# Peptides against a protein of PDB entry 6D0Y: the designs that were tried, part 40

Target 1, 225 residues: chain A of PDB entry 6D0Y
Amino acid sequence: ETEDHLESLICKVGEKSACSLESNLEGLAGVLEADLPNYKSKILRLLCTVARLLPEKLTIYTTLVGLLNARNYNFGGEFVEAMIRQLKESLKANNYNEAVYLVRFLSDLVNCHVIAAPSMVAMFENFVSVTQEEDVPQVRRDWYVYAFLSSLPWVGKELYEKKDAEMDRIFANTESYLKRRQKTHVPMLQVWTADKPHPQEEYLDCLWAQIQKLKKDRWQERHIL

## One batch from the design tools (peptide; aimed at target 1 S17)

Design b2_p22_1_s3 (made by RFdiffusion4, then SolubleMPNN; from b2_p22_1, 15 letters changed)
Fold by OpenDDE base, seed 5:
Structure b2_p22_1_s3 (fold): chain B 225 residues (1-225), chain A 22 residues (1-22)
Amino acid sequence: as target 1 above (225 residues)
Amino acid sequence: SMEEEIRLQMIKLHQELLKELS
């Protein structure tokens, strides 16, 4: 395969075809695996790009990465490293929308057995620890809490199954911060459409309530959507 | 909403594809 052809294949995965999505993903994984020796860097870059630009295909591409990682190749680790670098770059560029999508992508990689649950817990611990930083804008603290909470729909179930005590600690710290932070008046942010909206509630408080309900529902989004 | 539709599709995709990751 040529580099241009690889780009086409990666970008078009999930589009309508005569074959199932599962078959297409397996096929693409095979093609990419065969081309890794020659085009690893290009493939890494392409996957990072689509991860950033196509959030609607998040699960497709996390699955693809998972399939590649499962084929006895040290691809997942390198990809995660690249994604972490990209996350840092996005934050430096104040591209917070991209950054949160990257965090969600990384979160879903836990489900795809690319990232270990303890590693993701550690990341979230680091995020929530920002709330304890002194002499920083509240917007910084708020964003990291948002990034954490808004990613839980993708990975909360897995993390609580494996690291419930640690997650409870993170939740306690988050709750403590939310109680003491200054409230702001911004539009509500929701991961999904809720049955009982809270139009007068501050966006992080609203998100917190949604996540608490999701947790109560055993992380089953079908009860929310 | 569009976001809800996307999330629903992702959930369904997870159910179908995660089993192939082992």
Scores: peptide ipSAE 0.027, ipTM 0.492, DockQ to the pose 0.043
OpenDDE base, seeds 1, 2, 3, 4: peptide ipSAE 0.019, 0.021, 0.026, 0.021; ipTM 0.518, 0.530, 0.570, 0.451

Design b2_p22_1_s4 (made by RFdiffusion4, then SolubleMPNN; from b2_p22_1, 14 letters changed)
Fold by OpenDDE base, seed 3:
Structure b2_p22_1_s4 (fold): chain B 225 residues (1-225), chain A 22 residues (1-22)
Amino acid sequence: as target 1 above (225 residues)
Amino acid sequence: SEEEKIRKQLIELHEELLKELS
């Protein structure tokens, strides 16, 4: 396959087909596996790109990565490394929502057996621990909390099933931070309010309320976040 | 192992992002 053709195949997966999505993903995984020796870097870049630009197809592409990881033992680690590099680049460009898409993607990889649940819990522990750092801007603390909370719709159920005590501690720390943080309208945070359900409410407080409701509903999503 | 490699990458993320958010 040529690089351009690979781009087309990856971008168009999930479109209407006579075959099931699962069958199409298996087929694509086979094609990509065969092309890894020649186009590994391109494939990694393409998957990172669709993770950023096509968040509506998140579960399709996490499933694809899961299939590739099952076929190629080293692929998962290499992909996560590429995603983290891309996450850093997104933050350098002040693309904070795009960065959160990448965190959500990594979170959903837990469901696809690429990332272990305890590893994700440890990552989120570190995220929330930033709220306790001294001499750092609040925007840093807020972003890590947002990234954590914003990812829970995809991975919260799995993490609570396996690490409920640790998750409760993370939630307690998050709640404590939200109570003591200064309410501000920092321009970087205003980007989050574009599709906010309650524009009059501070975004993190609103998101927290939504996540608490989701948790109460046993992680069965009944509302749009 | 690959699992430990991934774990390490995720754990170190908060340090790697410090410069970008400060």
Scores: peptide ipSAE 0.366, ipTM 0.847, DockQ to the pose 0.030
OpenDDE base, seeds 1, 2, 4, 5: peptide ipSAE 0.044, 0.322, 0.364, 0.365; ipTM 0.679, 0.843, 0.849, 0.849; seeds 1, 4 fail the geometry check

Design b2_p22_2 (made by RFdiffusion4)
Pose (drawn by RFdiffusion4):
Structure b2_p22_2 (pose): chain A 225 residues (1-225), chain P 22 residues (1-22)
Amino acid sequence: as target 1 above (225 residues)
Amino acid sequence: EEEEVEELKEEQEEILEEIEEN
């Protein structure tokens, strides 16, 4: 019964309400502490559900997990392990669109001080390392590069300041791969073949240009909540 | 401390009812 109280309470945080978003998260994180001794097992799978199924509300739930971790270290560990467990499950089941949500989630947890930045950089340079794998489809290399680049809008500023020597090695490996990709198929996927008024760009070249601009902008982006 | 926890839970239930009414 109170479990249902916990689920609907987690799913609806951040919706329209009289209280501010921050006040709601601080208050919700408080009640999840109180119920945690009895319901640690249930609270854990619910947070795993929203990290997998609600990527639009991503930054709301990483902050919530961040608050619980600052107050309870063992819970933060159990959750991260569950995320690693689910990331493997998703990649094994060929659910790559679901996997990028989990990778984005793990990356943004660095901003919440739940995951150390070196651990995240080590996972990303293993992602880009897939560009070196031989006898594999380009789409495989593309996805692992995409998972890295598409997480940087959230975690980009933090990972670079803390470790820029290894991040530049990753960017160098990434730029080298992007230049040697074949784009012969793009015309079949363009809604318009014309370059005016708006070019229809291949999704990785577009994301690359977006990330490089953000880099030149000192990793300042003004949209992400 | 127990009273504070009960008050916080009541506030959260009110917030949840407000959200469901919307």

Design b2_p22_2_s1 (made by RFdiffusion4, then SolubleMPNN; from b2_p22_2, 13 letters changed; failed a check: too like the target's own chain)
Amino acid sequence: MKEEIEKLKAEMDQLLAEIDAL

Design b2_p22_2_s2 (made by RFdiffusion4, then SolubleMPNN; from b2_p22_2, 10 letters changed)
Fold by OpenDDE base, seed 1:
Structure b2_p22_2_s2 (fold): chain B 225 residues (1-225), chain A 22 residues (1-22)
Amino acid sequence: as target 1 above (225 residues)
Amino acid sequence: MEEEIKKLKEKMDEILKEIDEL
């Protein structure tokens, strides 16, 4: 396969086809695996790019990476490293919308067996630990809580199945923080939520209520996405 | 805002490092 052809295949995956999406993804994973010896760096860059630029295809690309990781374990690790670098760059560039999206993407990679559940739990523990920092702006604390909560629709079920005790601790700490924080609509964070804050409830309180409902419903997505 | 951004980045770097080590 030529580089241009690989780019086309990666960009167009999930489009209308005579075959099932699952079959197309498996086929593409096979093609990409065969070309890794010659085009690994290019394929990594392409996948990172489309993952960032096509958020509507999040689950398609996480699944594709999962399939590739199953075939070539080293590739999965290199991809995660690249995504982490991109997350760092997004934060450096003050692109917090992209940063939150990347956290969601990484979260869904847990379902695809690319990232281990304990690693993601540790990440979220560290996120929520920011709420305990002193002499920092509340916006900072709120952002990490938002990043955590807004990612749970993609990974909450898996994390509770494997690390229920740790997740309960994170939830308790989150709840404690939400009760004691100043309840104001932070304009900066409002831009990051596709949905306008509920006029009668603060945006993080609203999100918390949604996540609590999702948890109660055993993480069956009916009301959040 | 610049200081806040710096702190955010530093904390994220720490978090991500921990993930890489697990």
Scores: peptide ipSAE 0.026, ipTM 0.563, DockQ to the pose 0.014
OpenDDE base, seeds 2, 3, 4, 5: peptide ipSAE 0.008, 0.020, 0.025, 0.016; ipTM 0.403, 0.487, 0.612, 0.482; seeds 3, 4 fail the geometry check

Design b2_p22_2_s3 (made by RFdiffusion4, then SolubleMPNN; from b2_p22_2, 11 letters changed)
Fold by OpenDDE base, seed 1:
Structure b2_p22_2_s3 (fold): chain B 225 residues (1-225), chain A 22 residues (1-22)
Amino acid sequence: as target 1 above (225 residues)
Amino acid sequence: SEKEVKELREKMDKLLEEIDEL
């Protein structure tokens, strides 16, 4: 197939079809695998691009990469390396919104058997370890905690099933940090009711409460975070 | 600060190392 055709197929996957999404993804994975000998670099770049620029299709593309990884493990590895490189570049460029999304994407790749659970645990350990470092701004420490916590809806269940003791340690360290950090309350963002003004909860405390609830519910999501 | 950036980069290098071991 031509490069243009491959681009079209990759970009349009998940759109309305007479076939199931699973069937379409399996079919596309087969097509892409067959074309890897001729278009590996192009396919790799395309997948990295759509994965990064189409966050609404996160689970579609993680699943696709999972299927490709099952067919060609080396390609899966190259894709992960490219995404990690992009994460590093995003952090260097202070593009924290892209960076946190990439962490979520990588988190979901664990569910797709592209990234091993121990590797993701190690990543989160490194994130949370920043909170223990001296001479680092709190805003940076907060970001790494945010990146960790905000990714758990995608991978928390798997990590606790495989590495419960390590995850408990990470949670304990996170809780300890949240208790001792400076909290910022923004009065302007208070929820005003007719009778009672309610101050908005600090964003990390709010997220922590949501994750604790999710954990209590055995990682079965009941609400959109 | 330069020190802060260096420390953050060291953390990223560790992350990359773990992923390379996949």
Scores: peptide ipSAE 0.030, ipTM 0.596, DockQ to the pose 0.014
OpenDDE base, seeds 2, 3, 4, 5: peptide ipSAE 0.027, 0.027, 0.028, 0.027; ipTM 0.649, 0.650, 0.653, 0.635; seeds 4, 5 fail the geometry check

Design b2_p22_2_s4 (made by RFdiffusion4, then SolubleMPNN; from b2_p22_2, 11 letters changed)
Fold by OpenDDE base, seed 1:
Structure b2_p22_2_s4 (fold): chain B 225 residues (1-225), chain A 22 residues (1-22)
Amino acid sequence: as target 1 above (225 residues)
Amino acid sequence: MEEEIEKLRKEMDKILEEIDKL
């Protein structure tokens, strides 16, 4: 009964309530903290599951984990480890959509003070370093660059505020790779104008341009990427 | 912080190793 109750509370957080979301999250964090001695593994599994299955509640659950981490630092660490393991499993299963989402989730955990900025920078350094690997498919290189760039809307501001020099190096390496990589031209994705058909901008080049603009705008998002 | 960084690096290495097996 207690486990079912916890599951219900975790799944329903953020739904309509007479109280503010912040108050509800604080309350839930308190309840979960009190039950950690008896149900840590269950709570950990539940949080990992809902985080993955309910992407629309990403910021709700990252905030909740942030609150829990503030109360129990060890639990926060275990949660991060579990999410990283899940990232590994998603990649192994060729579930790249889930994998990129998990990277975004981890990125937002930096804002919630669960993951340190230097740690996230290190992760992104590892991602971009894949572009330097020899004798690997370009799709592998492209995916890690995509995972990096697509996560920056969630964490770019924080990382540049704390690790600007390191981030600039990562950006330089990314730019260098994007310039030398092969681009796939798909005729069916051409934009047809009355005058001249032109290829649609390649997705990574487009994303890169968007991120460069975001960086220039001091990471103030004007448009949802 | 350093311990966390090292932990994440190790996990990333594991991820990369798994991808290489695909």
Scores: peptide ipSAE 0.028, ipTM 0.646, DockQ to the pose 0.016
OpenDDE base, seeds 2, 3, 4, 5: peptide ipSAE 0.029, 0.029, 0.028, 0.028; ipTM 0.653, 0.637, 0.657, 0.637; seeds 2, 3, 4, 5 fail the geometry check

Design b2_p22_3 (made by RFdiffusion4)
Pose (drawn by RFdiffusion4):
Structure b2_p22_3 (pose): chain A 225 residues (1-225), chain P 22 residues (1-22)
Amino acid sequence: as target 1 above (225 residues)
Amino acid sequence: AEELEEEQEEAVEALEEVIEED
């Protein structure tokens, strides 16, 4: 009964309400502490559900996990392990669109001080390392590069300041791969073949240009909540 | 401590109102 109280309470956080978003998260994180001794098992799989199925509300739930971790270290560990467990399950089942949501989630947890930045950089340079794998489809290399680049809008500023020597090695490997990709197929996927008024750009070249601009901008982006 | 409990009750009540509206 109170479980249903916990689920609907987790799913609706951040919706329109009289209280501010921060006041709601701080208050919700408090009640999840109180119920945690009895319902640790349930609270865990609910947070795993929203990290998988609600990527639009991503930063809301990483902050919530961040608050519980600062107050309860063993819960933070159990959750991260569950995320690693699910990331493997998703990649094994060929659910790559679902996997990028989990990678984005793990990345943003670095901003919440749940995951150390070196651990995240080590995982990313293993992602880009897929560009070196031989006898694999370009789409495989493309996705692992995409998972890295698409996470940087959230975790980009943190990972670079803490470790820029290894991050530049990753960016160098990434730029080298992007230049040697074949784009012969793009015309079949363009809504317009004309370059005016708006070019229809291959998704990775577009994301690359977006990330490099953010880099020149000192990793300052003014949209992400 | 009492003020924190009141803030938590207010936040829970506000979220329960949102759940009842749905």

Design b2_p22_3_s1 (made by RFdiffusion4, then SolubleMPNN; from b2_p22_3, 15 letters changed)
Fold by OpenDDE base, seed 2:
Structure b2_p22_3_s1 (fold): chain B 225 residues (1-225), chain A 22 residues (1-22)
Amino acid sequence: as target 1 above (225 residues)
Amino acid sequence: SAARQEAIEKAIADLEAVIAKS
């Protein structure tokens, strides 16, 4: 494959096809593997770029990387390193929207068996440990809790299967923080149903409730939210 | 691979250092 053709293939994966998405991803992984000897750097850059620029295709690209990692384990590692470096740069630049997305992406890479579960648990332990920092703005503490909780739909099942005790500890610490943090004092909007008015919850409390329900449901999503 | 895992752990450590500084 030519360099330009590789870009097209990577960018367009998941679009309309006569074949299943899974088969297309497997095929593309094979093509990319074959071209790594000649285009490793380009492929690495392309994958990093599309991963960042096309958030709607998060699971497509994590799956692709998972398949590619199974074929070329070292390349998978290089990709992970690149994405972690990008997360680092995003945080340094105070680009928190990109940062939280990258945490979700890395989380799904764990689900795709590219990143080891213990490594992600350690990362989340570090995130939640920020809640224990003194003399820092609450918004900082809140953001890292948000980054953790909002990533669990992608990795919670895997982490609880392999590191349940550690995850329970992180959850306990998170719950403790959420109970003691200052709530936003804004008049609450309410979502109304025909039979049950539902007050709009504060964003972290709402997210926590959603994650608790997801955990109770054994991390099985019943519907797309 | 030990080398692969070590490299990833190093990247994570670098990230954690940035978190601590921010």
Scores: peptide ipSAE 0.548, ipTM 0.935, DockQ to the pose 0.018
OpenDDE base, seeds 1, 3, 4, 5: peptide ipSAE 0.543, 0.547, 0.541, 0.545; ipTM 0.933, 0.935, 0.934, 0.934

Design b2_p22_3_s2 (made by RFdiffusion4, then SolubleMPNN; from b2_p22_3, 14 letters changed)
Fold by OpenDDE base, seed 2:
Structure b2_p22_3_s2 (fold): chain B 225 residues (1-225), chain A 22 residues (1-22)
Amino acid sequence: as target 1 above (225 residues)
Amino acid sequence: SSARQQAIQKAIEALEEVIKKE
């Protein structure tokens, strides 16, 4: 394949086809593997770019990388390193929207068996440890908790299967922080019934409740989080 | 491989350094 054709293949994966998505991804992984000797750098750059710029295809590209990683383990590692570096750059640039997305992407890479569960647990431990920092804005603490919690739909099942004790500790620390943090006052809303007004929950509290339910449901998603 | 794991670990450690510097 030519470089231009590779770009087209990577960008258009998941579009309408007579074949299943998984079949298409397997085929593309094979094509990319075969072309790595000649186009490794280009393929790496392309995958990093589409991973960042096409969030609607998150699971498509994590799956693709998972398949490619199974074929070429070293390349999978290089891709992971590139994505972690990108996350680092996003944080340094205070691009928190990109950063949280990249955390989710990395989380799903664990689900795709590209990143080891212990590595992601360590990352989340570092995130939640920010809640223990002194003399820092609460918004900083909140963001790292948000980054952790909002990524669990993609990786919670795998992490609890592999590292349940460590995850329980992280959850306990998170719960403790959420109980202690200052909550934003919001207008009361009639959420449940017209006769019984219910105040709108602060966003992190709401997210926490959703994640707790997801955990209780054995990480089987029943609704959009 | 060990080399792959070490490289990923180094990348994670570099990330941690940035987190703590913020």
Scores: peptide ipSAE 0.472, ipTM 0.911, DockQ to the pose 0.018
OpenDDE base, seeds 1, 3, 4, 5: peptide ipSAE 0.465, 0.471, 0.469, 0.467; ipTM 0.909, 0.911, 0.910, 0.909

Design b2_p22_3_s3 (made by RFdiffusion4, then SolubleMPNN; from b2_p22_3, 13 letters changed)
Fold by OpenDDE base, seed 2:
Structure b2_p22_3_s3 (fold): chain B 225 residues (1-225), chain A 22 residues (1-22)
Amino acid sequence: as target 1 above (225 residues)
Amino acid sequence: SAAEQEAIKKAIEELEKVIEES
């Protein structure tokens, strides 16, 4: 395959086809694997780019990387390192929207068996440890909790299957922080239920409640977070 | 592979430093 053709294939994967998405991904993985000896750098750059710029295809590209990793080519590690470098750059640049997306992407790579569960647990432990920092803005502490919680739909099931004790500790620390943090004053917007009106919850408290329900439901989603 | 996972682990450890400095 030519470089231009590879770009087209990578960018267009997941579009309408007569074949299943799974079949198309397997086919593309085979093409990429065959071309890695000649075009590794180009393929790496392309995948990093589309992973960042096409968030609607997050699971497509994580799956693709997972398929490549399963074929026992030494591509996965280098790709992950590139994504982590990008996360570092995003954090340094205060680009928190990109940063949280990258955390979700990395989380789904665990689900695709590219990143080991212990490594992701360590990452989340680092995030939640920010809540213990002194003399820092609460918005900083809140963001890392948000990044952790908002990534669990992609990786919570896998992490609890393999690292339940460690995850429970992280959850306990998160809950403790949420109880003691200063809450943003919620406007007088109330959600009315059939039986009992209640005020709208602060965003992290709301997210926490959603994640608790997701955990209770064994990480099977019945609602959109 | 083990080598790949070790590299990833190291990258995550380096990320911790960035978090502390950010």
Scores: peptide ipSAE 0.330, ipTM 0.886, DockQ to the pose 0.018
OpenDDE base, seeds 1, 3, 4, 5: peptide ipSAE 0.324, 0.326, 0.323, 0.325; ipTM 0.884, 0.885, 0.884, 0.885

Design b2_p22_3_s4 (made by RFdiffusion4, then SolubleMPNN; from b2_p22_3, 13 letters changed)
Fold by OpenDDE base, seed 3:
Structure b2_p22_3_s4 (fold): chain B 225 residues (1-225), chain A 22 residues (1-22)
Amino acid sequence: as target 1 above (225 residues)
Amino acid sequence: SAARAQAIAEAVAALEEVIKKS
């Protein structure tokens, strides 16, 4: 495959096809594996780029990387390291939207057996540890809790299967923080009325409740969050 | 491999310093 053709293949995966998505991904993984000796750097850059630019295809590209990782273990590692570097850059640049997406992407890579559970647990421990920082804005603490909780739909099941004790500790710390943090209610942003049965809830409290329900359901999602 | 797993673990660990600085 030429470099231009590889770009097209990678960008268009998951689009309409007579074949199943899984078969297309397996086929693409085979093509990419065959071309790694000649185009590894190009393929790495392309995958990193599309993973970041096409969030709607998150599970497509995590699955593709999972398949590639199974074929070429070293390449899978290089990709993970590249994405972690990108996360570092996003955090340094205060690009929180990209950062949280990258955390979710990495989380699903655990689910795709690319990243080991202990590594992701360590990452989440680092995030939740921010809640213990003193003399910092609450928004900073809130964001890292958000990054953690919002990633659990992709990885909570795997982490609790392998690191339940550590996860329970992280959850306990998170719960403790959520109980003591200041909750802000802005009337102009309130959509709840006295006539509506749905109670007004702060966004992190709402997310926490959703995650607690997901956990109770053994991480089997019954509805889209 | 253990080496690959270690490399990823180290990359994750390096995030801690970035988090502290950000």
Scores: peptide ipSAE 0.368, ipTM 0.895, DockQ to the pose 0.018
OpenDDE base, seeds 1, 2, 4, 5: peptide ipSAE 0.360, 0.366, 0.365, 0.364; ipTM 0.892, 0.894, 0.894, 0.894

Design b2_p22_4 (made by RFdiffusion4)
Pose (drawn by RFdiffusion4):
Structure b2_p22_4 (pose): chain A 225 residues (1-225), chain P 22 residues (1-22)
Amino acid sequence: as target 1 above (225 residues)
Amino acid sequence: AEEEEAAEYEEELEEAMEEAAE
């Protein structure tokens, strides 16, 4: 019964309400502490559900997990382990669109001080390391590069300031791979073949240009909540 | 309907906070 009270309470945080988003998260994180001794097992799988199925509300739930971790270290560990467990499950089942949501989630948890930045950089340079794998489809290399680049809008500023020597090695490996990709197929996928008024760009070249501009902008982006 | 759902949510959160204070 109270479990249902916990689920609908987690799913609806951040919706329109009289209280501010921050006041709601602080309050909700407080009640999840009180119910945690009895319902640790349930609260855990619910947070795993929203990290997997609600990527639009991503930053809301990483802050919530961030608050619980600052107050309860063992819960933060159990959750991260569950995320690593689910990331493997998703990649094994060929659910890559679902996996990028989990990678984005783990990345943003660095901003919440739940995951150390070096651990995240180590995982990313293993992602880009897939560009070196031989006898594999380009789409495989593309996805692992995409998972890295698409997470940087959230975690980009933090990972660079803390570790820029290894991040530049990653960017160098990434730029080298992007230049040697074959784009012969793009015309079949363009809604318009004309370059005017708007070019229809291949998705990785587009994301690369977006990330490099954010880099030149000192990693300041003004949209992400 | 959106305002009724927001009010129900706020009531449930206030009740949960009161119980947690006890």

Design b2_p22_4_s1 (made by RFdiffusion4, then SolubleMPNN; from b2_p22_4, 10 letters changed)
Fold by OpenDDE base, seed 5:
Structure b2_p22_4_s1 (fold): chain B 225 residues (1-225), chain A 22 residues (1-22)
Amino acid sequence: as target 1 above (225 residues)
Amino acid sequence: SEEEEAKKYEKLLKEFLEKAKE
């Protein structure tokens, strides 16, 4: 495969085809694996790019990375390292929208057997530990809680199946923080519940309630968050 | 298992995350 052709293959995966998505992903993984000796850097960059810029294809690319990781664990490791570096850069640049998406992407990589459950638990522990930092803006504390909670739809089931005790501890710490934080009442940061009439709620409190319900339902979604 | 093999990333993930928080 040429460099330009690889870009086309990676960018267009998941589009309409005569074959199933699963078969296409397996095929592409095989092609990419075969081309790693010659185009590893390019493939790595391409995968990082599409992972960042095409959120609508999150599960497609996490699955692809999972397949590649199964074939070449060294490459999988390099990919995860690159994504974590990007997350660091996003946080340093205060690009929180990109950062939270990267956390979700990494979360779904747990389901694809690229990142171990204990590693993700440790990541979330570190996130929630920010709530204990002194002399920092509340917005910083809030964001890391948001990043944690908003990622649970992708990985909560897996983490509770394997690390229920640790997850319960994280939840307890999160709940404690949410109870003691100063709530903001900016209209744009408030959410309305469609199914049940409720007054305007602060976004984090609303998200917490949604996640608690999801947990109660054993992580089977009844509605889109 | 795939999960056991993936544990090699734990240290890396923790280290990078701590740096990201700084």
Scores: peptide ipSAE 0.131, ipTM 0.769, DockQ to the pose 0.018
OpenDDE base, seeds 1, 2, 3, 4: peptide ipSAE 0.035, 0.032, 0.092, 0.078; ipTM 0.587, 0.582, 0.720, 0.716

